# Designs tried in a protein design run: peptides against a protein of PDB entry 7VSI. Part 2

Target 1, 32 residues: chain A of PDB entry 7VSI
Amino acid sequence: EDISEDPSWARVVNLNALLMMAVAVFLWGFYA

## One batch from the design tools (peptide; aimed at target 1 L18 F30)

Design b1_p8_8_s1 (made by RFdiffusion4, then SolubleMPNN; from b1_p8_8, 5 letters changed)
Fold by OpenDDE base, seed 2:
Structure b1_p8_8_s1 (fold): chain B 32 residues (1-32), chain A 8 residues (1-8)
Amino acid sequence: as target 1 above (32 residues)
Amino acid sequence: VELALKLA
């Protein structure tokens, strides 16, 4: 319970994580 | 950032 995520905020965090990973891959693909 | 991306 103490570390259980609220399902709505978990989705927001996971979406942001995926978006940031996608941005990182595009930056790598452009500059590396 | 760039170096970390290159090492991935």
Scores: peptide ipSAE 0.080, ipTM 0.598, DockQ to the pose 0.084
OpenDDE base, seeds 1, 3, 4, 5: peptide ipSAE 0.078, 0.073, 0.057, 0.071; ipTM 0.577, 0.550, 0.508, 0.563

Design b1_p8_8_s2 (made by RFdiffusion4, then SolubleMPNN; from b1_p8_8, 5 letters changed)
Fold by OpenDDE base, seed 4:
Structure b1_p8_8_s2 (fold): chain B 32 residues (1-32), chain A 8 residues (1-8)
Amino acid sequence: as target 1 above (32 residues)
Amino acid sequence: LELARELA
């Protein structure tokens, strides 16, 4: 089984990860 | 408002 990431989907996942981290930092900064 | 108050 090849577990290597497709480069286009890897980019989509990484961008979503960055967006989720940014949202988490804003929520943490707002409520903590 | 709260985040802006903590950053000011």
Scores: peptide ipSAE 0.075, ipTM 0.533, DockQ to the pose 0.087
OpenDDE base, seeds 1, 2, 3, 5: peptide ipSAE 0.074, 0.074, 0.070, 0.073; ipTM 0.527, 0.528, 0.516, 0.524

Design b1_p8_8_s3 (made by RFdiffusion4, then SolubleMPNN; from b1_p8_8, 4 letters changed)
Fold by OpenDDE base, seed 1:
Structure b1_p8_8_s3 (fold): chain B 32 residues (1-32), chain A 8 residues (1-8)
Amino acid sequence: as target 1 above (32 residues)
Amino acid sequence: VELSLKLA
C-alpha cells in the first residue's frame, strides 16, 4: 500500500498522540 | 482561540 506505516513507528506516533491528548485535556480542565 | 464544549 502507498500509505503503509512501519509498525514500530506507528506505535511511537500513537503513544505520542495519546500523551498529547492527555496534556490537552489537563490544560482544558485547568483553564476552561 | 477558545474552542471547547463543557459537558461537566
Scores: peptide ipSAE 0.114, ipTM 0.643, DockQ to the pose 0.072
OpenDDE base, seeds 2, 3, 4, 5: peptide ipSAE 0.109, 0.110, 0.051, 0.081; ipTM 0.620, 0.620, 0.451, 0.539

Design b1_p8_8_s4 (made by RFdiffusion4, then SolubleMPNN; from b1_p8_8, 4 letters changed)
Fold by OpenDDE base, seed 3:
Structure b1_p8_8_s4 (fold): chain B 32 residues (1-32), chain A 8 residues (1-8)
Amino acid sequence: as target 1 above (32 residues)
Amino acid sequence: VDLSLKLA
């Protein structure tokens, strides 16, 4: 089974992960 | 929404 990522999609996923983490921190800061 | 799990 090949788990290698396409480099372009890897960047899209990583950027979305960073954005989601930023949003999560703001939600935590506001609601917790 | 309770986000208290983020403190654990």
Scores: peptide ipSAE 0.159, ipTM 0.733, DockQ to the pose 0.076
OpenDDE base, seeds 1, 2, 4, 5: peptide ipSAE 0.151, 0.116, 0.076, 0.082; ipTM 0.713, 0.674, 0.538, 0.591

## One batch from the design tools (peptide; aimed at target 1 M21 F26 G29 F30)

Design b1_p9_1 (made by RFdiffusion4)
Pose (drawn by RFdiffusion4):
Structure b1_p9_1 (pose): chain A 32 residues (1-32), chain P 9 residues (1-9)
Amino acid sequence: as target 1 above (32 residues)
Amino acid sequence: FLVAYLLGR
């Protein structure tokens, strides 16, 4: 237990996770 | 995500 992620790294990992989803959605659109 | 989809289309 004790899941305390530092907010800084948390912002970084959240940001690139959303970026990954943006890229995946782009590829979905590109390939119809 | 919508913008990324549209750029993909």

Design b1_p9_1_s1 (made by RFdiffusion4, then SolubleMPNN; from b1_p9_1, 5 letters changed)
Fold by OpenDDE base, seed 4:
Structure b1_p9_1_s1 (fold): chain B 32 residues (1-32), chain A 9 residues (1-9)
Amino acid sequence: as target 1 above (32 residues)
Amino acid sequence: LEAAFLLGQ
C-alpha cells in the first residue's frame, strides 16, 4: 500500500497538530 | 504532577 501524503493536506494536518499541542499546553498550564 | 514532570521525577 502507498502511504505517501498529499502535500496540501499534510500541511493542514501538521498545522492542526501544532495548534492542538499549543491548546493542550495552555490547558495544562491553566488546570495543572 | 506538574512539578514532577519538570523535574523528571
Scores: peptide ipSAE 0.151, ipTM 0.475, DockQ to the pose 0.077
OpenDDE base, seeds 1, 2, 3, 5: peptide ipSAE 0.086, 0.071, 0.060, 0.099; ipTM 0.581, 0.522, 0.489, 0.508

Design b1_p9_1_s2 (made by RFdiffusion4, then SolubleMPNN; from b1_p9_1, 6 letters changed)
Fold by OpenDDE base, seed 3:
Structure b1_p9_1_s2 (fold): chain B 32 residues (1-32), chain A 9 residues (1-9)
Amino acid sequence: as target 1 above (32 residues)
Amino acid sequence: LEEAYRKGL
C-alpha cells in the first residue's frame, strides 16, 4: 500500500487540519 | 469563534 502524498495537496490538507483544530479548540473552550 | 472574540482576537 502506497501512503505517499502529493506535496501540494498535503499542504492544503495540513492547512485545513490546522484550521479545524483551531475551531475545535475554540468550541472546546466555549462548551467544555 | 465567540471565545476568540471574547479574548480579543
Scores: peptide ipSAE 0.056, ipTM 0.520, DockQ to the pose 0.195
OpenDDE base, seeds 1, 2, 4, 5: peptide ipSAE 0.040, 0.050, 0.034, 0.037; ipTM 0.459, 0.505, 0.430, 0.438

Design b1_p9_1_s3 (made by RFdiffusion4, then SolubleMPNN; from b1_p9_1, 5 letters changed)
Fold by OpenDDE base, seed 5:
Structure b1_p9_1_s3 (fold): chain B 32 residues (1-32), chain A 9 residues (1-9)
Amino acid sequence: as target 1 above (32 residues)
Amino acid sequence: LEEAYRLGL
């Protein structure tokens, strides 16, 4: 099936991905 | 969050 992304939702997902990565880095920095 | 505070965020 089509796996193309809606541009608006792609931005939302990308922003959430960045936030998740930031949180992961903080957790890593705190515990490792 | 502690690291965030240390970074001034």
Scores: peptide ipSAE 0.060, ipTM 0.560, DockQ to the pose 0.182
OpenDDE base, seeds 1, 2, 3, 4: peptide ipSAE 0.060, 0.055, 0.057, 0.036; ipTM 0.563, 0.539, 0.556, 0.469

Design b1_p9_1_s4 (made by RFdiffusion4, then SolubleMPNN; from b1_p9_1, 5 letters changed)
Fold by OpenDDE base, seed 1:
Structure b1_p9_1_s4 (fold): chain B 32 residues (1-32), chain A 9 residues (1-9)
Amino acid sequence: as target 1 above (32 residues)
Amino acid sequence: LEEAYLKGL
């Protein structure tokens, strides 16, 4: 099974992952 | 949401 990512969609996923990490840190800093 | 803005949201 090929698990190689399409480069363009890999960038979209990676950017969304970074945004979600920023949201998580914001929620942690605000509520914890 | 000042902190959210500074964190790039």
Scores: peptide ipSAE 0.041, ipTM 0.480, DockQ to the pose 0.167
OpenDDE base, seeds 2, 3, 4, 5: peptide ipSAE 0.012, 0.035, 0.013, 0.019; ipTM 0.181, 0.449, 0.204, 0.240; seeds 2, 4, 5 fail the geometry check

Design b1_p9_2 (made by RFdiffusion4)
Pose (drawn by RFdiffusion4):
Order: structure tokens, then C-alpha cells, then sequence
Structure b1_p9_2 (pose): chain A 32 residues (1-32), chain P 9 residues (1-9)
């Protein structure tokens, strides 16, 4: 237990996760 | 349209 992620690295990983989803959604759109 | 979808996320 004790899931305490440092907020800085948390912001980083959240950001690139959302970027990954943006790229996947782009690829979905590109390929109809 | 695919670029707009990416920007929406």
C-alpha cells in the first residue's frame, strides 16, 4: 500500500499518457 | 479530421 507518487513525476506521466491517447485517436481518424 | 480528433484529447 502507501501509493504516494510525487506530484511532479505524476504530472509528467499523466501528460505523456494523454499524449499517447491523442496519438492513438489520431491514428484511428487517419485510418477511417 | 484526424488532427482535430487528436487536438480534442
Amino acid sequence: as target 1 above (32 residues)
Amino acid sequence: FAVLLALAV

Design b1_p9_2_s1 (made by RFdiffusion4, then SolubleMPNN; from b1_p9_2, 4 letters changed)
Fold by OpenDDE base, seed 5:
Structure b1_p9_2_s1 (fold): chain B 32 residues (1-32), chain A 9 residues (1-9)
Amino acid sequence: as target 1 above (32 residues)
Amino acid sequence: LALALGLAV
């Protein structure tokens, strides 16, 4: 079995993860 | 701002 990531798609997913974390921090800062 | 901070991390 192999679950290794495609490098280009891994980069897209990682960028989306960072953006989602930034949004979460802003929401936390505003509402918490 | 959100985009800039996300890309900086």
Scores: peptide ipSAE 0.063, ipTM 0.600, DockQ to the pose 0.273
OpenDDE base, seeds 1, 2, 3, 4: peptide ipSAE 0.059, 0.057, 0.061, 0.056; ipTM 0.592, 0.585, 0.597, 0.588

Design b1_p9_2_s2 (made by RFdiffusion4, then SolubleMPNN; from b1_p9_2, 4 letters changed)
Fold by OpenDDE base, seed 1:
Parts: C-alpha cells; structure tokens; sequence
Structure b1_p9_2_s2 (fold): chain B 32 residues (1-32), chain A 9 residues (1-9)
C-alpha cells in the first residue's frame, strides 16, 4: 500500500519509459 | 559504446 501506484500515473510513467527506450535504441543505432 | 551510452543515463 505505501508504495502502490496510481493506475493513471503508472500508465503515464510506462508510456514515457517506452518512449525513452525507443529514443535510446535509435541513439545507440546511430552512434554505436 | 552501448555501455557508455547506458551509463550516461
């Protein structure tokens, strides 16, 4: 309970995580 | 190179 996530904000965080991972993969693909 | 990039986050 003390560390439970609000479902709406959990979704926002997860979507941003996916976006950031995609950006990281493109940067890796370009520079590595 | 990938590891260096990962460590920069």
Amino acid sequence: as target 1 above (32 residues)
Amino acid sequence: RALELALSV
Scores: peptide ipSAE 0.093, ipTM 0.637, DockQ to the pose 0.103
OpenDDE base, seeds 2, 3, 4, 5: peptide ipSAE 0.072, 0.072, 0.063, 0.091; ipTM 0.586, 0.588, 0.532, 0.629; seed 4 fails the geometry check

Design b1_p9_2_s3 (made by RFdiffusion4, then SolubleMPNN; from b1_p9_2, 4 letters changed)
Fold by OpenDDE base, seed 5:
Structure b1_p9_2_s3 (fold): chain B 32 residues (1-32), chain A 9 residues (1-9)
Amino acid sequence: as target 1 above (32 residues)
Amino acid sequence: KALELAKAV
């Protein structure tokens, strides 16, 4: 199977990953 | 810095 990423979708996924990490850090900072 | 980080992704 081809597991290569389309560069445009790779960027969208990576931006979403950063946003999710930011949300996780804020939740950790608020509740911990 | 946030804009530069977004460009690096």
Scores: peptide ipSAE 0.048, ipTM 0.475, DockQ to the pose 0.093
OpenDDE base, seeds 1, 2, 3, 4: peptide ipSAE 0.040, 0.043, 0.045, 0.038; ipTM 0.451, 0.458, 0.462, 0.439

Design b1_p9_2_s4 (made by RFdiffusion4, then SolubleMPNN; from b1_p9_2, 5 letters changed)
Fold by OpenDDE base, seed 3:
Structure b1_p9_2_s4 (fold): chain B 32 residues (1-32), chain A 9 residues (1-9)
Amino acid sequence: as target 1 above (32 residues)
Amino acid sequence: RALELGLSV
């Protein structure tokens, strides 16, 4: 429970994680 | 490039 997440913030973090992964793949594809 | 590298390794 001490590492439990607020559901709304968990969603925000997860969406940002997905966005970051997508951006990272595009940058890798462009520059590598 | 990225996909090719990802598929190869």
Scores: peptide ipSAE 0.131, ipTM 0.625, DockQ to the pose 0.155
OpenDDE base, seeds 1, 2, 4, 5: peptide ipSAE 0.121, 0.119, 0.118, 0.125; ipTM 0.612, 0.609, 0.608, 0.629

Design b1_p9_3 (made by RFdiffusion4)
Pose (drawn by RFdiffusion4):
Structure b1_p9_3 (pose): chain A 32 residues (1-32), chain P 9 residues (1-9)
Amino acid sequence: as target 1 above (32 residues)
Amino acid sequence: LAVSLALAV
């Protein structure tokens, strides 16, 4: 237990996770 | 359309 992620690295990983989803959605659109 | 979809996320 004790899931305390540092907010800084948390912001980083959240950001690139959302970027990954943006790229995947782009690829979905590109390929119809 | 694909670029617009990516920017929406």

Design b1_p9_3_s1 (made by RFdiffusion4, then SolubleMPNN; from b1_p9_3, 3 letters changed)
Fold by OpenDDE base, seed 3:
Structure b1_p9_3_s1 (fold): chain B 32 residues (1-32), chain A 9 residues (1-9)
Amino acid sequence: as target 1 above (32 residues)
Amino acid sequence: LALELALSV
């Protein structure tokens, strides 16, 4: 089974993951 | 929020 990622979509997913983590940290920092 | 944090440093 080939689980290799397309490099362009892998980049988009990774950037969105980083953005979501940043937003989560800001929400935590604001409401905690 | 990010600006407030940056200005507090």
Scores: peptide ipSAE 0.065, ipTM 0.514, DockQ to the pose 0.183
OpenDDE base, seeds 1, 2, 4, 5: peptide ipSAE 0.065, 0.063, 0.062, 0.062; ipTM 0.518, 0.514, 0.517, 0.513

Design b1_p9_3_s2 (made by RFdiffusion4, then SolubleMPNN; from b1_p9_3, 3 letters changed)
Fold by OpenDDE base, seed 1:
Structure b1_p9_3_s2 (fold): chain B 32 residues (1-32), chain A 9 residues (1-9)
Amino acid sequence: as target 1 above (32 residues)
Amino acid sequence: KALELALAV
């Protein structure tokens, strides 16, 4: 399928997304 | 505050 994710890279992307969301929450908490 | 969150990403 043209838009299917590789399961190993999907995990890497998801973990990076969680880390970025955590950083965003800390920045929001500090500046907002 | 929503704008500040959006700019932090």
Scores: peptide ipSAE 0.090, ipTM 0.653, DockQ to the pose 0.110
OpenDDE base, seeds 2, 3, 4, 5: peptide ipSAE 0.086, 0.069, 0.060, 0.079; ipTM 0.642, 0.604, 0.575, 0.624

Design b1_p9_3_s3 (made by RFdiffusion4, then SolubleMPNN; from b1_p9_3, 4 letters changed)
Fold by OpenDDE base, seed 5:
Structure b1_p9_3_s3 (fold): chain B 32 residues (1-32), chain A 9 residues (1-9)
Amino acid sequence: as target 1 above (32 residues)
Amino acid sequence: VALELALSV
């Protein structure tokens, strides 16, 4: 089975990962 | 820090 990422979906996933990390940092910064 | 960050997700 080929498990290689489609480059367009890889970018979408990476952008969502960055957004989630930013939100997590703000949540940590506010509540910690 | 890393543990608190992980718990915020």
Scores: peptide ipSAE 0.082, ipTM 0.640, DockQ to the pose 0.113
OpenDDE base, seeds 1, 2, 3, 4: peptide ipSAE 0.076, 0.075, 0.058, 0.038; ipTM 0.627, 0.626, 0.569, 0.459

Design b1_p9_3_s4 (made by RFdiffusion4, then SolubleMPNN; from b1_p9_3, 3 letters changed)
Fold by OpenDDE base, seed 1:
Structure b1_p9_3_s4 (fold): chain B 32 residues (1-32), chain A 9 residues (1-9)
Amino acid sequence: as target 1 above (32 residues)
Amino acid sequence: LAAELAAAV
């Protein structure tokens, strides 16, 4: 089974991961 | 918020 990511979709996933982490940090900073 | 978070890192 090939577990290699497509390079274009890897960038989309990584960008979304960073955006979600940023949102989580802002929510933490606001409510905690 | 963002400026305070940046200062805390």
Scores: peptide ipSAE 0.065, ipTM 0.438, DockQ to the pose 0.263
OpenDDE base, seeds 2, 3, 4, 5: peptide ipSAE 0.044, 0.055, 0.058, 0.042; ipTM 0.465, 0.510, 0.424, 0.459

Design b1_p9_4 (made by RFdiffusion4)
Pose (drawn by RFdiffusion4):
Structure b1_p9_4 (pose): chain A 32 residues (1-32), chain P 9 residues (1-9)
Amino acid sequence: as target 1 above (32 residues)
Amino acid sequence: FVVAYLLGR
C-alpha cells in the first residue's frame, strides 16, 4: 500500500498519457 | 481529443 506518487512526476506521467490518447484518437480519425 | 480526431479526419 502507501501509494504516494510525487506530484511532479505524477504531472509528467499524466501529461504524456493524455498525449498518447490524443495520438491514438488522431490515428482513429485518420483511418476513418 | 475532439480536435485530434478532427485533424485526423

Design b1_p9_4_s1 (made by RFdiffusion4, then SolubleMPNN; from b1_p9_4, 5 letters changed)
Fold by OpenDDE base, seed 1:
Structure b1_p9_4_s1 (fold): chain B 32 residues (1-32), chain A 9 residues (1-9)
Amino acid sequence: as target 1 above (32 residues)
Amino acid sequence: LEEAYLKGL
């Protein structure tokens, strides 16, 4: 099974992952 | 949401 990512969609996923990490840190800093 | 803005949201 090929698990190689399409480069363009890999960038979209990676950017969304970074945004979600920023949201998580914001929620942690605000509520914890 | 000042902190959210500074964190790039």
Scores: peptide ipSAE 0.041, ipTM 0.480, DockQ to the pose 0.167
OpenDDE base, seeds 2, 3, 4, 5: peptide ipSAE 0.012, 0.035, 0.013, 0.019; ipTM 0.181, 0.449, 0.204, 0.240; seeds 2, 4, 5 fail the geometry check

Design b1_p9_4_s2 (made by RFdiffusion4, then SolubleMPNN; from b1_p9_4, 6 letters changed)
Fold by OpenDDE base, seed 4:
Structure b1_p9_4_s2 (fold): chain B 32 residues (1-32), chain A 9 residues (1-9)
Amino acid sequence: as target 1 above (32 residues)
Amino acid sequence: LEAAFLAGL
């Protein structure tokens, strides 16, 4: 309970993580 | 480097 995530911010963080991973894969695919 | 990444999958 003490270190549990707020559900709304957990969703925001997870979405941003997915977006960053997608961008990283596209950049890798384009430049590598 | 790209091949090294693929080898890690």
Scores: peptide ipSAE 0.104, ipTM 0.471, DockQ to the pose 0.076
OpenDDE base, seeds 1, 2, 3, 5: peptide ipSAE 0.084, 0.077, 0.072, 0.079; ipTM 0.530, 0.520, 0.514, 0.524

Design b1_p9_4_s3 (made by RFdiffusion4, then SolubleMPNN; from b1_p9_4, 4 letters changed)
Fold by OpenDDE base, seed 2:
Structure b1_p9_4_s3 (fold): chain B 32 residues (1-32), chain A 9 residues (1-9)
Amino acid sequence: as target 1 above (32 residues)
Amino acid sequence: LEEAYLLGQ
């Protein structure tokens, strides 16, 4: 099967990944 | 920030 990403959804997923990383860093910085 | 200190060693 082709696992190629739709470019538009790839951007949405990547932006959400970066947002989640930023939130995780802030939570870690606050509680650690 | 203890974990950050330890990871930075």
Scores: peptide ipSAE 0.045, ipTM 0.483, DockQ to the pose 0.087
OpenDDE base, seeds 1, 3, 4, 5: peptide ipSAE 0.043, 0.044, 0.035, 0.043; ipTM 0.476, 0.483, 0.453, 0.480

Design b1_p9_4_s4 (made by RFdiffusion4, then SolubleMPNN; from b1_p9_4, 6 letters changed)
Fold by OpenDDE base, seed 5:
Structure b1_p9_4_s4 (fold): chain B 32 residues (1-32), chain A 9 residues (1-9)
Amino acid sequence: as target 1 above (32 residues)
Amino acid sequence: LEDAFLKGL
């Protein structure tokens, strides 16, 4: 309960995590 | 940049 995630914000965080990973892959691909 | 990025993982 103390560290339980709010489901709505969990989805926002997960989406942003995916977006950040995509950006990271694009940056890696660009400079590779 | 790619090396710095990978080292941050």
Scores: peptide ipSAE 0.071, ipTM 0.562, DockQ to the pose 0.076
OpenDDE base, seeds 1, 2, 3, 4: peptide ipSAE 0.067, 0.057, 0.057, 0.054; ipTM 0.528, 0.486, 0.472, 0.470

Design b1_p9_5 (made by RFdiffusion4)
Pose (drawn by RFdiffusion4):
Structure b1_p9_5 (pose): chain A 32 residues (1-32), chain P 9 residues (1-9)
Amino acid sequence: as target 1 above (32 residues)
Amino acid sequence: LLVAYLLGR
């Protein structure tokens, strides 16, 4: 237990996770 | 996400 992620790295990983989803959604659109 | 989808279209 004790899941305390540092907010800085947390912001970084959240950001690039959302970026990954943006790229995947782009590829979905590109390929109809 | 919507903008990314539309760019993909």

Design b1_p9_5_s1 (made by RFdiffusion4, then SolubleMPNN; from b1_p9_5, 4 letters changed)
Fold by OpenDDE base, seed 5:
Structure b1_p9_5_s1 (fold): chain B 32 residues (1-32), chain A 9 residues (1-9)
Amino acid sequence: as target 1 above (32 residues)
Amino acid sequence: LEKAYQLGL
């Protein structure tokens, strides 16, 4: 089974993942 | 969001 990523979409997904993690940390820091 | 936090969501 091939689970390789398209390089362009990999960057988009990774950037969004990073942004989501940052938002999650700020929300945690504010409410916890 | 605050209410969601209180519920552990």
Scores: peptide ipSAE 0.058, ipTM 0.561, DockQ to the pose 0.072
OpenDDE base, seeds 1, 2, 3, 4: peptide ipSAE 0.056, 0.057, 0.053, 0.056; ipTM 0.576, 0.558, 0.548, 0.552

Design b1_p9_5_s2 (made by RFdiffusion4, then SolubleMPNN; from b1_p9_5, 4 letters changed)
Fold by OpenDDE base, seed 4:
Structure b1_p9_5_s2 (fold): chain B 32 residues (1-32), chain A 9 residues (1-9)
Amino acid sequence: as target 1 above (32 residues)
Amino acid sequence: LEAAYRLGQ
């Protein structure tokens, strides 16, 4: 229970992780 | 713009 995630906040974190990865790929593709 | 330039080359 101490390391379990609230499902709603887990979804928010996962979506932000995907968005950050997408931004990182675009920055990498633009400058590298 | 740099990405567009690279796509055009």
Scores: peptide ipSAE 0.046, ipTM 0.514, DockQ to the pose 0.109
OpenDDE base, seeds 1, 2, 3, 5: peptide ipSAE 0.045, 0.044, 0.044, 0.041; ipTM 0.511, 0.499, 0.508, 0.494

Design b1_p9_5_s3 (made by RFdiffusion4, then SolubleMPNN; from b1_p9_5, 4 letters changed; failed a check: a repeat of another design)
Amino acid sequence: LEEAYRLGL

Design b1_p9_5_s4 (made by RFdiffusion4, then SolubleMPNN; from b1_p9_5, 5 letters changed)
Fold by OpenDDE base, seed 1:
Structure b1_p9_5_s4 (fold): chain B 32 residues (1-32), chain A 9 residues (1-9)
Amino acid sequence: as target 1 above (32 residues)
Amino acid sequence: LEEALLKGL
């Protein structure tokens, strides 16, 4: 099956990934 | 939570 990404949705996913990573870093920093 | 986050890295 084809697993190529739709460019627009790939951008949405990537931005959400960056956002979630930022949140995770802040949470780690809070509890560290 | 801290350890869980570290394990994810």
Scores: peptide ipSAE 0.041, ipTM 0.500, DockQ to the pose 0.086
OpenDDE base, seeds 2, 3, 4, 5: peptide ipSAE 0.040, 0.028, 0.027, 0.030; ipTM 0.495, 0.404, 0.390, 0.425

Design b1_p9_6 (made by RFdiffusion4)
Pose (drawn by RFdiffusion4):
Structure b1_p9_6 (pose): chain A 32 residues (1-32), chain P 9 residues (1-9)
Amino acid sequence: as target 1 above (32 residues)
Amino acid sequence: PALVAAAAV
């Protein structure tokens, strides 16, 4: 237990996770 | 349309 992620690295990982989803959604659109 | 959808995420 004790899940305390540092907010800085949390912002970083959240950001690139959303970027990954943006890329995946792009690829979905590109390939119809 | 794919670029607009990617920008929305």

Design b1_p9_6_s1 (made by RFdiffusion4, then SolubleMPNN; from b1_p9_6, 4 letters changed)
Fold by OpenDDE base, seed 4:
Structure b1_p9_6_s1 (fold): chain B 32 residues (1-32), chain A 9 residues (1-9)
Amino acid sequence: as target 1 above (32 residues)
Amino acid sequence: VAEALAAAV
């Protein structure tokens, strides 16, 4: 079974991960 | 941190 990532989907996942981290930092900065 | 997590749920 090949577990290699498609380069296009890897980029989409990585961008979403960065966006979620940014949102988490904004929530922390606003409420904490 | 805990307060921000609780507000995000």
Scores: peptide ipSAE 0.054, ipTM 0.539, DockQ to the pose 0.085
OpenDDE base, seeds 1, 2, 3, 5: peptide ipSAE 0.050, 0.049, 0.051, 0.051; ipTM 0.573, 0.572, 0.550, 0.578

Design b1_p9_6_s2 (made by RFdiffusion4, then SolubleMPNN; from b1_p9_6, 4 letters changed)
Fold by OpenDDE base, seed 1:
Structure b1_p9_6_s2 (fold): chain B 32 residues (1-32), chain A 9 residues (1-9)
Amino acid sequence: as target 1 above (32 residues)
Amino acid sequence: RAAELAAAV
């Protein structure tokens, strides 16, 4: 498939996405 | 508030 991801880089991207979502939730919680 | 954050991304 032309859009296939390398499994090791997919993990790095997913972990960064989770970290960014956590930071966003903490910012929302702090300023809400 | 949630809609404002969603619009900023």
Scores: peptide ipSAE 0.065, ipTM 0.541, DockQ to the pose 0.093
OpenDDE base, seeds 2, 3, 4, 5: peptide ipSAE 0.034, 0.064, 0.060, 0.062; ipTM 0.466, 0.520, 0.474, 0.533

Design b1_p9_6_s3 (made by RFdiffusion4, then SolubleMPNN; from b1_p9_6 with P1E V4A)
Fold by OpenDDE base, seed 5:
Structure b1_p9_6_s3 (fold): chain B 32 residues (1-32), chain A 9 residues (1-9)
Amino acid sequence: as target 1 above (32 residues)
Amino acid sequence: EALAAAAAV
């Protein structure tokens, strides 16, 4: 139980990770 | 491709 992710927060974190990856790809595509 | 990947988020 101590390291188990709450399913709702896991979804929020995963969505934020995907958003951050998308932003990183845009920045890379613009400046590289 | 990058734009399509971002649009899928």
Scores: peptide ipSAE 0.064, ipTM 0.616, DockQ to the pose 0.485
OpenDDE base, seeds 1, 2, 3, 4: peptide ipSAE 0.056, 0.063, 0.058, 0.049; ipTM 0.587, 0.615, 0.622, 0.564

Design b1_p9_6_s4 (made by RFdiffusion4, then SolubleMPNN; from b1_p9_6, 5 letters changed)
Fold by OpenDDE base, seed 2:
Structure b1_p9_6_s4 (fold): chain B 32 residues (1-32), chain A 9 residues (1-9)
Amino acid sequence: as target 1 above (32 residues)
Amino acid sequence: EALELAQKV
């Protein structure tokens, strides 16, 4: 099975992961 | 709570 990521989609996923982590930290900071 | 935890580091 080829599990290699397309470099363009890998970048999109990584940016979304970073944004979701930032949002999670802000939500944690606000509500905890 | 998160800020208080951060201040304990």
Scores: peptide ipSAE 0.060, ipTM 0.482, DockQ to the pose 0.107
OpenDDE base, seeds 1, 3, 4, 5: peptide ipSAE 0.058, 0.059, 0.055, 0.059; ipTM 0.478, 0.486, 0.455, 0.464; seeds 3, 4 fail the geometry check

Design b1_p9_7 (made by RFdiffusion4)
Pose (drawn by RFdiffusion4):
Structure b1_p9_7 (pose): chain A 32 residues (1-32), chain P 9 residues (1-9)
Amino acid sequence: as target 1 above (32 residues)
Amino acid sequence: LLLAYLLGR
């Protein structure tokens, strides 16, 4: 237990996870 | 996400 992620690296990983989803959604749109 | 979808279309 004790899941305490540092907020800085948390912001980084959240940001690039959302970026990954943005790219995947783009590829979905590109390929109809 | 919507913007990215539309760019993909």

Design b1_p9_7_s1 (made by RFdiffusion4, then SolubleMPNN; from b1_p9_7 with L2E R9Q)
Fold by OpenDDE base, seed 5:
Structure b1_p9_7_s1 (fold): chain B 32 residues (1-32), chain A 9 residues (1-9)
Amino acid sequence: as target 1 above (32 residues)
Amino acid sequence: LELAYLLGQ
């Protein structure tokens, strides 16, 4: 099976992943 | 946020 990513959606997903990681770090930093 | 505390351990 082909599980290769669509390049455009890969960028969207990667950007959202980075944003989520940033939010997670800030939440950790503030509450922990 | 308690979840943040747990994830930070």
Scores: peptide ipSAE 0.078, ipTM 0.637, DockQ to the pose 0.100
OpenDDE base, seeds 1, 2, 3, 4: peptide ipSAE 0.062, 0.078, 0.072, 0.045; ipTM 0.572, 0.635, 0.626, 0.495

